# Peptides against a protein of PDB entry 6EJA: the designs that were tried, part 62

Target 1, 276 residues: chain A of PDB entry 6EJA
Amino acid sequence: VEYMPANPVRIAFVLVVHGRASRQLQRMFKAIYHKDHFYYIHVDKRSNYLHRQVLQVSRQYSNVRVTPWRMATIWGGASLLSTYLQSMRDLLEMTDWPWDFFINLSAADYPIRTNDQLVAFLSRYRDMNFLKSHGRDNARFIRKQGLDRLFLECDAHMWRLGDRRIPEGIAVDGGSDWFLLNRRFVEYVTFSTDDLVTKMKQFYSYTLLPAESFFHTVLENSPHCDTMVDNNLRITNWNRKLGCKCQYKHIVDWCGCSPNDFKPQDFHRFQQTARP

## One batch from the design tools (peptide; made by RFdiffusion4, then SolubleMPNN)

Design b2_p14_2_s1 (from b2_p14_2 with S5A D6S)
Fold by OpenDDE base, seed 2:
Structure b2_p14_2_s1 (fold): chain B 276 residues (1-276), chain A 14 residues (1-14)
Amino acid sequence: as target 1 above (276 residues)
Amino acid sequence: FFATASGGEGDGEP
């Protein structure tokens, strides 16, 4: 029996989706849907078919909304961070949606725990932020991520313009771009005018894969740093042998890796729990 | 709590 909190957290699920996998998205949506949560869906500007399908869903549920704005995002593009930041602002401006946690998902995600388990856990740790760090030395991370390189997203491409310096006095971190953030931290990221947030927003607007590092870096250098939990509560199927082939050179002037699809042999991993 | 098969990471210069 799971712990039943007296004041259960309510979750804003931000779904960033693209392509034509409407059926897959529908299955995932049904798996995560609950009347007490909120669902804010961004459909890639180029995915009109999916957008139409998602709009239909949003009309059926009062706690499901679709972003009125749509971005054309690319793998590793800075626009993905913009998408999250704008969605955060929108969600904070929706006074009729009293959410407590921000969780980002894609159409390739699927819940492996029940809603009750998720809510119970987050209600217990409602003051924490859940991000997963890279688990290696920061110098290597910076180098591999190209954080010391200046990128410009233009015409559906991430152009490498040259070298840049990491801002002094900032402890750069990163890892997974999948996270769970509490409302308080999201408010800070969205509305703070301090030098940290301002500088990092500018810095990461020219960064490859910015969502993998922005929130980590901001959090760890902010007054909220003590709320960091090095666990994003996600299982990602990493197989570097298969996923690291510099397959994105046509999109970005950098090499990248991607996680692999889960196979039946990976089922045992879903039964494992990693709690902070 | 979630399984994901999307995203990525940098892997250095081409």
Scores: peptide ipSAE 0.529, ipTM 0.936, DockQ to the pose 0.854; fails the geometry check
Fold by OpenDDE base, seed 4:
Structure b2_p14_2_s1 (fold): chain B 276 residues (1-276), chain A 14 residues (1-14)
Amino acid sequence: as target 1 above (276 residues)
Amino acid sequence: FFATASGGEGDGEP
């Protein structure tokens, strides 16, 4: 028996997309589209073809909007966090879109559960925030992520400028940059002027892969810390041997890893519940 | 609820 909530949550899907894979995006969009949700799409400033295609979609659906601003993001760039933060602000300012959850997706994502299942689950846990931690030694995570290094995004490159200290009194955490955040926490991140949010926004503006750590760190050190669920409800195909080849040196002054595409033999993983 | 094949993580100093 499927749980049907009396007050189903409405989701703001934030799609951060780039490239020319319009068909792929279209398929994914169709898979996640529902009239009760909201879709806010950011297309990389350099992806004009995709932007034109997405604009066409937005004109066909009233609950689909495209960011009027566009950033030229790079892998690991601080601008990705800026993209999310600005999109969050925009979404909160859209009073005609009463969303309850923020979910970020890319064109390389695909739903493995039905909308009803997703809505039922999030409606049951509407007060929670879903962020996946790295599950490793935190010190190692900091070192590997380069959180103790200062980076500057400039001219489509993440320049490593030097070393920096982790702010005192802050429990730094992180993991996946894919998450599900409730509106209340997004409001806090967006509008709070407390020392935590202010300092972390500044800190992470010079951080490599900031979205993998910013929201974790802010949440865990905030009054909302008890709302964290160490599960982002995502399946990511991590294979370090295949995905960690320092393949981003041309973009960032750091080594990085990427998840791998799923293969047919990985299908069994989709049968496992992503629910915590 | 979603499968993702994008993103990344740091892997240390080059």
Scores: peptide ipSAE 0.535, ipTM 0.937, DockQ to the pose 0.865; fails the geometry check
Fold by OpenDDE base, seed 3:
Structure b2_p14_2_s1 (fold): chain B 276 residues (1-276), chain A 14 residues (1-14)
Amino acid sequence: as target 1 above (276 residues)
Amino acid sequence: FFATASGGEGDGEP
């Protein structure tokens, strides 16, 4: 027997997409589409073909919108965080879209649970925020992420400018840049003028891979810290041997890793039940 | 609830 919520949560899916994989995106979109949810799609500024395709979709569904602004994002770029923050503001200003949760997705994502299961789960835990921490030594995390380094995104490159200090009194955390955030926390991040949010927005505007750490850090140091669940409800195929080849040096002045594509043999991992 | 093959992490100074 599956739990049926009396007041089911409504989800704002933020899709950050690029390239020319229209078919792939279409398949993923169809897999996650529901009339009760909202879909806000950002297409990379350089992906005009995809933008045209996505615009067509948005005209067919009233609960699908495309960002009127478009950023040219790069791997590890600070602009990705800007994209999320701006999309959050936009979504909060859309008073006709009463969403309860913010979920970010890419064209490389795919649902492995039903909509009913997702809604039931989030409805049960509607007051929680779901972010996955790295689960390792924090000092090592900071070092490997380059959080103690100053980066500037310019001309489609992340330039390392020098060293910097982690702000005093801030417990830095991070992990996955895929998360599920409740509206209350998104409101806080978007509209709060407290020192934490202000300082962190500034700090992370010069940060490599900022989305992997910004929301974690803000949440854990905020009055909403008790709402954190160390689970982002995602399955990611990590294989460092294959994914860590410092393959992004042409884009960023740093080494990075990326997850690997799933193979059929990996599907057994999808049988795991996510629990808070 | 979702499988992803996108994203990344820092891997140190080159």
Scores: peptide ipSAE 0.517, ipTM 0.934, DockQ to the pose 0.844
Fold by OpenDDE base, seed 1:
Structure b2_p14_2_s1 (fold): chain B 276 residues (1-276), chain A 14 residues (1-14)
Amino acid sequence: as target 1 above (276 residues)
Amino acid sequence: FFATASGGEGDGEP
């Protein structure tokens, strides 16, 4: 039995999916589905089979919709941020979906807590935004991420064009591209015309792995900066020995790392209690 | 609240 908040938050789950892993996605979807939440699914433009499967699901549930637009995304591509930003705008324009939190997921994600636990937690901290920072030297982060380099996404490749300067007066931060954002901050990101949002949208349109840094940077330099919680409520299996092999150099002019699949011996990590 | 096996991070110049 979980504590039931008086005004439980409603969640907009944004699923960005690709490939042919329909069964895996179906299992994950069933695990996170609740009638009081909303599910907005973007299927990669190239994944037509998966798109057909997802459309079928959306026809069965009134709180499941598929993006009418589809982008072709690549690992580390700037288009991923565009996908999130457009999804945010769409969700804000859906007046019949009164969501309180934005949560992004992929087909490789899975819940490790119950819906009641998630809702109770977010209802308690409904005014907060959950973004995980890198927790290391910021200068090193900038160098490793290539934030001081200009990238152009074109023809399914991230081209490194040259060096660039970090905008003056901006404290750049970042970390995980998995986060939980409250509606108020999403509204700010979507509709603000201030110099911060405008400049950062431009800056990050030429950035590698933009979703790992854009929202952190915008939030921390915005009037909403005091709402940041350095916790994205995610467990990611990082094994740099296995995951950092510069395996993406064929699609991006940079080296990158990826997390690894969880193994049975990692199960103990799921027993940890989440907190801000 | 979620386990993820997707995403990535930059790892410097190749």
Scores: peptide ipSAE 0.518, ipTM 0.934, DockQ to the pose 0.843; fails the geometry check

Design b2_p14_2_s4 (from b2_p14_2 with D6S D11A)
Fold by OpenDDE base, seed 3:
Structure b2_p14_2_s4 (fold): chain B 276 residues (1-276), chain A 14 residues (1-14)
Amino acid sequence: as target 1 above (276 residues)
Amino acid sequence: FFATSSGGEGAGEP
């Protein structure tokens, strides 16, 4: 039996998609679609076929929109953060979409709980922000992420320009670039002119994998710091032995890891509780 | 609530 909230939260799903896997995206979309939620889809600038397909979907549903702007994002690129930030601004400016939570997804994501369960949970914790931290030594995290290095995204490549220092007085954190953020925090990130937000936007515009650290760092150093829940409500199939092969050196001047595809034998992991 | 096979993390100097 699931709790039925009197005032259920409404979710803005931001889908960042690329490639030609329209059928896969369609299946995922159908799995997460609900009339009470909102879907804002960014299609990579280079994925014209997929863009055409997504536009067809957006014409069929009033609560589905496609970004009129499109970025050419690369793995680890700073442009991914720009994509999220611009999407957040757009969503806040859509006064006809009264969303309560921001959830980012890709075409490689899939729901493992029902909509009712998700809504019930978020309705209960509507004042919280869900970000998963790395859970290890922070100095190691900084080093491995290259946060003390300056990167420039140009010509579909992340160029390492040199070393930099972490800003003074800032507690840097990070982990997963998949999160659930409440509207209030998104408003803060989008419209605040305080030193924290201003400095972090600048800092992370030259950062590798910025979405894995920007929101964590901003939240934890902000007046909203008490709203953080160290849980992004995601299951990720990490096998670093297989996923850490510096396979992105042709794109970024750094080594990176990626999670692995789930296999049928991994299904038991989906039955575990994701609640804090 | 979601399973994902996308994303990444830094792994240090190349």
Scores: peptide ipSAE 0.524, ipTM 0.934, DockQ to the pose 0.868
Fold by OpenDDE base, seed 5:
Structure b2_p14_2_s4 (fold): chain B 276 residues (1-276), chain A 14 residues (1-14)
Amino acid sequence: as target 1 above (276 residues)
Amino acid sequence: FFATSSGGEGAGEP
């Protein structure tokens, strides 16, 4: 028997999509769609065909909206964080959408649990924020991520301008750029004028892969630090031997890794529990 | 709760 919460959480799904995978997106959307949730979709500025398809979907469902603004994002670009931050502000300004959790997804994501299971879990832990840390040496993480380097996104490229210092008194952390954040923390990130949020927004506007570290760092140094759960409730197929080939050097002045596609033999991994 | 095949991580200087 599945537990049914008395006050179920409502989720704002933020979908950041690009390319021409309309059918894939449609399948994923159908898999996660529920009338009680909200869907805010950002389509890359360059993906006009996909944008037209997504607009059609938004006209069919009252709880689906498309961002009126569109960014041309690149791998590792600071603009991805800008996309999330702007979408968070938009969602908070939508007073007719009483969402409780922010979940980011791409067209390459797929649910491996039911909506009831997700809602039950998040309703139980509605005061928590789910961010997965790298779980390794922090100094090594900083070096590998290039957090001590200054980057500028310009002309569809991340230019490395030079070295920089990590802000004093800040405990830097990071890991996955896929997370689940509660509304309270999103409100803090969006509207706080304290020194932490202000400085971190500035710092990460010149950061490579900023979404992998910004929310971790802000949360852990904020008054909300006790709400962190080191689990993003995601399964990622990492094979660094195959995924780490500096394949992004044409768009960023840095080396990067990417996860691999799941194969049929990986199906067993979906059966294991992802709950903390 | 979700399987993802997108994202990345930094891997150091070229």
Scores: peptide ipSAE 0.518, ipTM 0.933, DockQ to the pose 0.847
Fold by OpenDDE base, seed 1:
Order: sequence, then structure tokens, then C-alpha cells
Structure b2_p14_2_s4 (fold): chain B 276 residues (1-276), chain A 14 residues (1-14)
Amino acid sequence: as target 1 above (276 residues)
Amino acid sequence: FFATSSGGEGAGEP
């Protein structure tokens, strides 16, 4: 029997979806749906079929909403961060949705623990933020991510414009763009007018794969720095031999990697989570 | 708590 917290956290799931994978999304949605949580879904501007399908779902459940605005995002595009930031603002302005945690998901994600387990865990650590760091040499990370390069998203392409310097006095970090953030930190990111948040929003608006390091960097340099947990509670199937082929050269002026789909032989990994 | 097969990372200059 799972522990039942006295004050269970309520989760805002932000789903960023695209393409025509409506059936997959439906399966995932059913797997994560609970009446006490909230679901805010952004559908890519170009995915009209999927948008229609998602709208149908939102009409059936009071705790499911679709973004009235839609962005056209590309792999590695700065617009993905804009999508998250705008979603965060929207969610904070929804006074009828008292959520405690922000969790981002895609249509390619799937829960490997029960809702009760997730809620119990987050209720125990409700004051923490869960972001996974790269765990390697930071200078190498900066170079590989292209953080010292200036990018501009335009015409569905990430254009590399030139070199830039990392802001002075900022400890840059990053890793996975999948995370769990508590409401307090989201409020800080959304409404703070301090120099850190202001400068980082500007800096990362010209950054490749900005969601992989923006929240890490802001958190670690903020008054909330002691709330970071180096674990995003995700399992990602990394096979860099297969996933790193510089396959995005047609959309970004940089090389990138993508995780691979899970196979049956990978199932054992679901049972080997470091944290409950 | 979740398995994901989406996302990415930078891999350097082409």
C-alpha cells in the first residue's frame, strides 16, 4: 500500500505535442490522467489534425485545457523555451487551478510509476526542484551545446550568427530539458524582475536547445539554488552511436543527438530507478 | 517516474 500524504500535491502537466500521433497521445493521456491534476496542452501550430483531436479531449474534461496560442517549434529552437515560459505564465494566471508542480511531457513519454507513487514522492519533496545536470565537464558541455554561440530562430531554422560570451558572474549549467519544477520557482521565473531572470531570458532567446540549460542556470544562480535535486525522475534511452549522426543540419546550424525508442530488451531499466 | 524517447542534446559543430 502506497503512503497517502495528508496534503497531496497537485500537478500541472504541460504537454508539448506535434505531428499526427493522436493514438499515442491518447494512450499516454489515459495513463497519466487523474481528476486532481491539471493538463495544459500545446499543439504545434502546424499540427491542425492533432489540435482538433486534443480540443475534443479538452471539452470532455474540466481539468484539461489547450493553449489558445500555438507556436511553430523546431528541434533545438529557442521557441520551445518561449512555449514553456508562456505556459507557465498562463498556468499561474489560472487561479482556479491550484497546482503545486510543473511537469513537462511529450507524446513520446510514458509513466513508469503509478500516480500514487508520483504524488507521494513529490508531496514529500514539495520544496525541491528536479533537474538533471549533464554530470560532465562544464566547459565541454558549453562547447557541445553551443552556449558560446549566438543563434537566431527564423523561417523554421536555427541560424548560427556568431560567437558570444557567457554572461559574467553566471554559473552556467544544464542537461535534460525534462524536469519537475515547484510552483514557487515557476513564480520566480515568471514574475521576477531581478537582473538574473531578465538577463537569462534575453540570453536564452538566442540559444540552441534553451530548455536544456535555462532553468538549471536560473535556479543555480538564484536565491532558490538550494532547492535543486540533480535528478529529473526520467529514464531516457540514450544510444549515442545511433542517435548522434548530426541529423539536424537541415534545421539547425549545429550537430545534435536524440534519444532512441525503448525496446523490449530495455524493460529492465524501468525497474532500476535510483529514487522511488 | 517517466520514460521519454524525445528531446536531445548538442553534439558540437558540424
Scores: peptide ipSAE 0.522, ipTM 0.934, DockQ to the pose 0.869
Fold by OpenDDE base, seed 2:
Structure b2_p14_2_s4 (fold): chain B 276 residues (1-276), chain A 14 residues (1-14)
Amino acid sequence: as target 1 above (276 residues)
Amino acid sequence: FFATSSGGEGAGEP
């Protein structure tokens, strides 16, 4: 018997999508759609076809909205963090959407558990934040991520401008840019004027792959640090031998890796519990 | 709860 929460959490799904994969997005959307949740969709500025399609969907469902602003994001670009931060602010300003959790998704994501299971789990752990850390040497992580380097997003490129210092007194962490954050922490990130949030927003505005580290770092150094769960409830198909080919060198002045697509042979992995 | 095939990580200097 599954746990049935008395006060089930409501989820704000933030979908960051681009390209022309409207059918794929539609399938994924239908898989995660529930009347009690909220869906806020950002379509890349350049993806006009997809934007038109998503707008049509938003007109059909009262709990689906599309960002009135759109950013042109690139792989590893700082603008991705800006997208999330702005979406968080928007969601908090939507007083008619009483969401409890923020979950980011892309068109390449798919649910592997039922909505009931997700809601039950998050309702049980409604005070927690779910972020996956790299789980390795932190110094190596910093070097690999280029966190000690200054980047500028300009003209659809991440320019490496030089070296920089990581702010003193901050425990830098990071890992996956896919997470589940509770409303309280999102409120903190959005409205706090403390030095941590202020400095980190500035720092990460010049950071490569900022979403992979910003929320981790802010959370772990914040008064909410005890709410961190080192699990983002995601399965990612990492094969670094195949995925780390410095394939983004034309976009960013850095080398990066990408996860690989799942194959039917990987289905058995979905049977494993992703819970902490 | 979700499978993802998107995202990335830094891999160092070129």
Scores: peptide ipSAE 0.526, ipTM 0.935, DockQ to the pose 0.866

Design b2_p14_3_s1 (from b2_p14_3, 6 letters changed)
Fold by OpenDDE base, seed 2:
Structure b2_p14_3_s1 (fold): chain B 276 residues (1-276), chain A 14 residues (1-14)
Amino acid sequence: as target 1 above (276 residues)
Amino acid sequence: SEIEEELLELDEKR
């Protein structure tokens, strides 16, 4: 029996999906679905089959919606951040969805807690933001992430255009592109017109794997900096032997690593107490 | 994810 908070948080799960693995997505969805949460799903513009499948699911559940806009995203593309930012705006404009936390999900990363545990935890720490940092030398991180390089997403490719400087006065940070953000911070990121948010949005529009660093950097340099928790409550299925062989060279003028998709047997780690 | 410029360079040399 888990602690039942008096005012349990409600979560907006954002899923960015692509390909044709509808069955896998369905399994994941069933594993994470709860009637008290909200699910906003973006399907890659090129994944029409999957889009049809997701639309069908969304029609069955009132708390599941599909983005009316669709982007063509690539691995490491700046457009992924755009997808998150636009989804955040959409979710904030949905007055009928009173969510408290924003959580992004993919088949390659999974929450390690049950729904009850997650809700209890977030309800206790509803004023905090959860982003996992790299835990290494920051200068090395900048180099390895290519943050000092200028990238342009064009023609389904991330083109490396040259070098760039990190904006002065900004302490960059990053790590995992899986995060748990409270509504207040999402509002700040979405609607603030201060120099930090404005400059960072511009900067990260030309960044490789921007989601791994954007929210960290914005948060740590913002008035909300004291709300950061260096934990994303995730498990990632890493296999460096398989995931770090420049498999994306054809897409990005850089070599990177990616996690592997979780298997169905892994979904037991996020057990539900209420199922449709 | 770790991104490796060195890996790209090595791959290009092959």
Scores: peptide ipSAE 0.026, ipTM 0.588, DockQ to the pose 0.265; fails the geometry check
Fold by OpenDDE base, seed 4:
Structure b2_p14_3_s1 (fold): chain B 276 residues (1-276), chain A 14 residues (1-14)
Amino acid sequence: as target 1 above (276 residues)
Amino acid sequence: SEIEEELLELDEKR
């Protein structure tokens, strides 16, 4: 049920973009842009052309900013988590942007609702965090995600160094790397000095695809655990036939599946179930 | 996404 909330939530959308997909970015941006929300865009350090384009966009909209820092991120790289974490810190320090939710987006993932519906929904559940779990056997997930393996990001490659153990007492979870996190939890992740956050940041700095599991794991093991909703409210362009290949083997010592970027012709597929 | 260790193994055998 859609309603008009008295105090509508405002969303900080974080976009981590790379390459030359300017058209895709433009389409996504147009689809999600609203004057009441905030947009913080990180452009890969190597994507200078895209950076220039994004800067142009940011100059046109007061609620669009580009990260002054830029990381060279790779698929599956631990640096992606660092990017999100730093973005979160930046956004928390932007006192002129009173956002209530942190949402990351890519061209491969869209919110399943219109802006009004999304705002209404999140306004109703403003105390919740939305993280989609893998929905499978957790042990299998750990194994397949390589969470029991030690990775090192170096020279634009994720090197598998060996085996490791999951920290004692930690229940690992994960799934989608697309999440909706409330400000309170983001604050916790950003500023908490407790053992959980500290250890997990360390642990996930050597993790493949850390964004798919870090926030899940931290949330579920934190005092905020009761705020978890196993849904990221996303429509993911998931095509296993296309995405489940070793397409990134050249940059990571692992093989896996990745959702596909949305194309205009894919919009008819918005009936698909979100998948990690 | 889903990472498949088995895919890596299979690829290594090729």
Scores: peptide ipSAE 0.026, ipTM 0.582, DockQ to the pose 0.271; fails the geometry check
Fold by OpenDDE base, seed 3:
Structure b2_p14_3_s1 (fold): chain B 276 residues (1-276), chain A 14 residues (1-14)
Amino acid sequence: as target 1 above (276 residues)
Amino acid sequence: SEIEEELLELDEKR
C-alpha cells in the first residue's frame, strides 16, 4: 500500500456534470483535487448556472479547464460517449498536460482510495486498463442493456427504432460506465483507423448507455486486450428504490436503473468498502 | 445499468 513511485502517474480527471448541484460538485472536486493532476470539466449545454460556477473554479486553478464545447446530454444518450471521446481527443492535444491516465467522474461515483494510494497503484500498473464488467450472463446483459436494439438520439430523446445484430466476430462486454484508462489505450481509441474502432464507434452511436459497454468491448477485442483489469477502483452509489424505475422514460424508450449522487450521509460507506 | 425487459416486451406486443 505504501509505495513511493519514482515516476508517479498523473491523472486527467474528466467530469461530466449537469443540473444545479454546484455544492455537490464543489465537495467532490475538493475531495479529488491535487496539484499534480488535471481536471477537464464538461458542463451540459443546458446548465448555464453550473457552467458559470465551474468557470469560476477553473480560473482559480491552472490545472482545471472547462470544455469550450458543450453538449446537451440525456440519460442513456449516445451523446455521452461522444462527450468522452471528444474530451479524450482534447486531452491528447493538450501538450502542456502530460497525463498518464484518464478517469471519468461524476457526483455518483467516488474513488475508494486516497490520492496517494491511487497514484501508487496506478504507477505500479501503468500499462493496465481498469474496467468493471457486469459479472452476469453475457446474453442476459445484452438483452437488458438493449444492445441488440437500435436507438437514435434525436430531440433530446432516445428513440428505439428496432432490432439489430451484434457485429460478427465481436465479443461484447460491459458493466460500469466508470473507467480508468491509460494514455496508450486512449490514444488507440482516439486515433486508430482500424476496423474495430471504426465499426464500434459507428455501432455505439446508436446504442443506449454506450459508455457502459463501448470501452469494454473495444478493449477486449483490440490488441490491448491483455491490459484488461476487471476493476474500476470506485464505489458507485446504487439505490434501487430511487434509481431502478422508469424515471427516464420521458427521454428514453427504455427503463432502467441509474446511479445516484453521493450525499454526506453516504460517505460512511467508503470506509466500509473493501479496497482492491 | 439494469434495464427492464418488461417494457420491451410490452412494446413488442403493441
Scores: peptide ipSAE 0.030, ipTM 0.570, DockQ to the pose 0.275; fails the geometry check
Fold by OpenDDE base, seed 1:
Structure b2_p14_3_s1 (fold): chain B 276 residues (1-276), chain A 14 residues (1-14)
Amino acid sequence: as target 1 above (276 residues)
Amino acid sequence: SEIEEELLELDEKR
């Protein structure tokens, strides 16, 4: 018998979706849907068909909402962080949705635990934040991520403008752009006017793949630094053969790998690797 | 964690 917490946490799942991945989205949604959680879905501004489909779903479920605003996001774009930050603000302003954790998802990523296990775990560690770090040389990470480079998102492209310095006194960290953040930390990130949050928001507005580093860096340099857990409790469908071909060269002045969406045949891996 | 998560590794544009 699995332990049932007395005060189970409720999760706000934020889905950032684009393209024609309606079937994949439907599969993901069915896999993660629970009546006690909340689902906030952003559809890329250019994905009108998908937007219509998602709107139909949102009308069927009271705990599913679609962002009234839509951004044109690109792979590696700084605007992705803006999307998360705005969604966080929206969710905090939804007084009728008492969520405890913020979890971002895509069709390429699944929680590795069942709902009951996840809720039980997060209920026990409700004061913690779960971000997976790179676990390697930090200097190498900075270089490979291009954190010491200045990027500008313009005309659906990430332009590399030149070199920049990492702010002094800041310990930069990062890794996975998939995270589990508690409401308290989300409130801090959203509403704090301290020098750290202000400077980091500015810094990361010119950053490539900002979601892989922003929350890590802010958390570790904040008064909430002791709440970090180096684990994001999920599995990503990585296939280097398919995902590491510089397919986004036309969008970003950088080359990188991307995860692949889960297919039905990939589900066995999710079951086999249910342990972080 | 026993699951090794990969990063979105970046290289300079060639």
Scores: peptide ipSAE 0.008, ipTM 0.534, DockQ to the pose 0.219; fails the geometry check

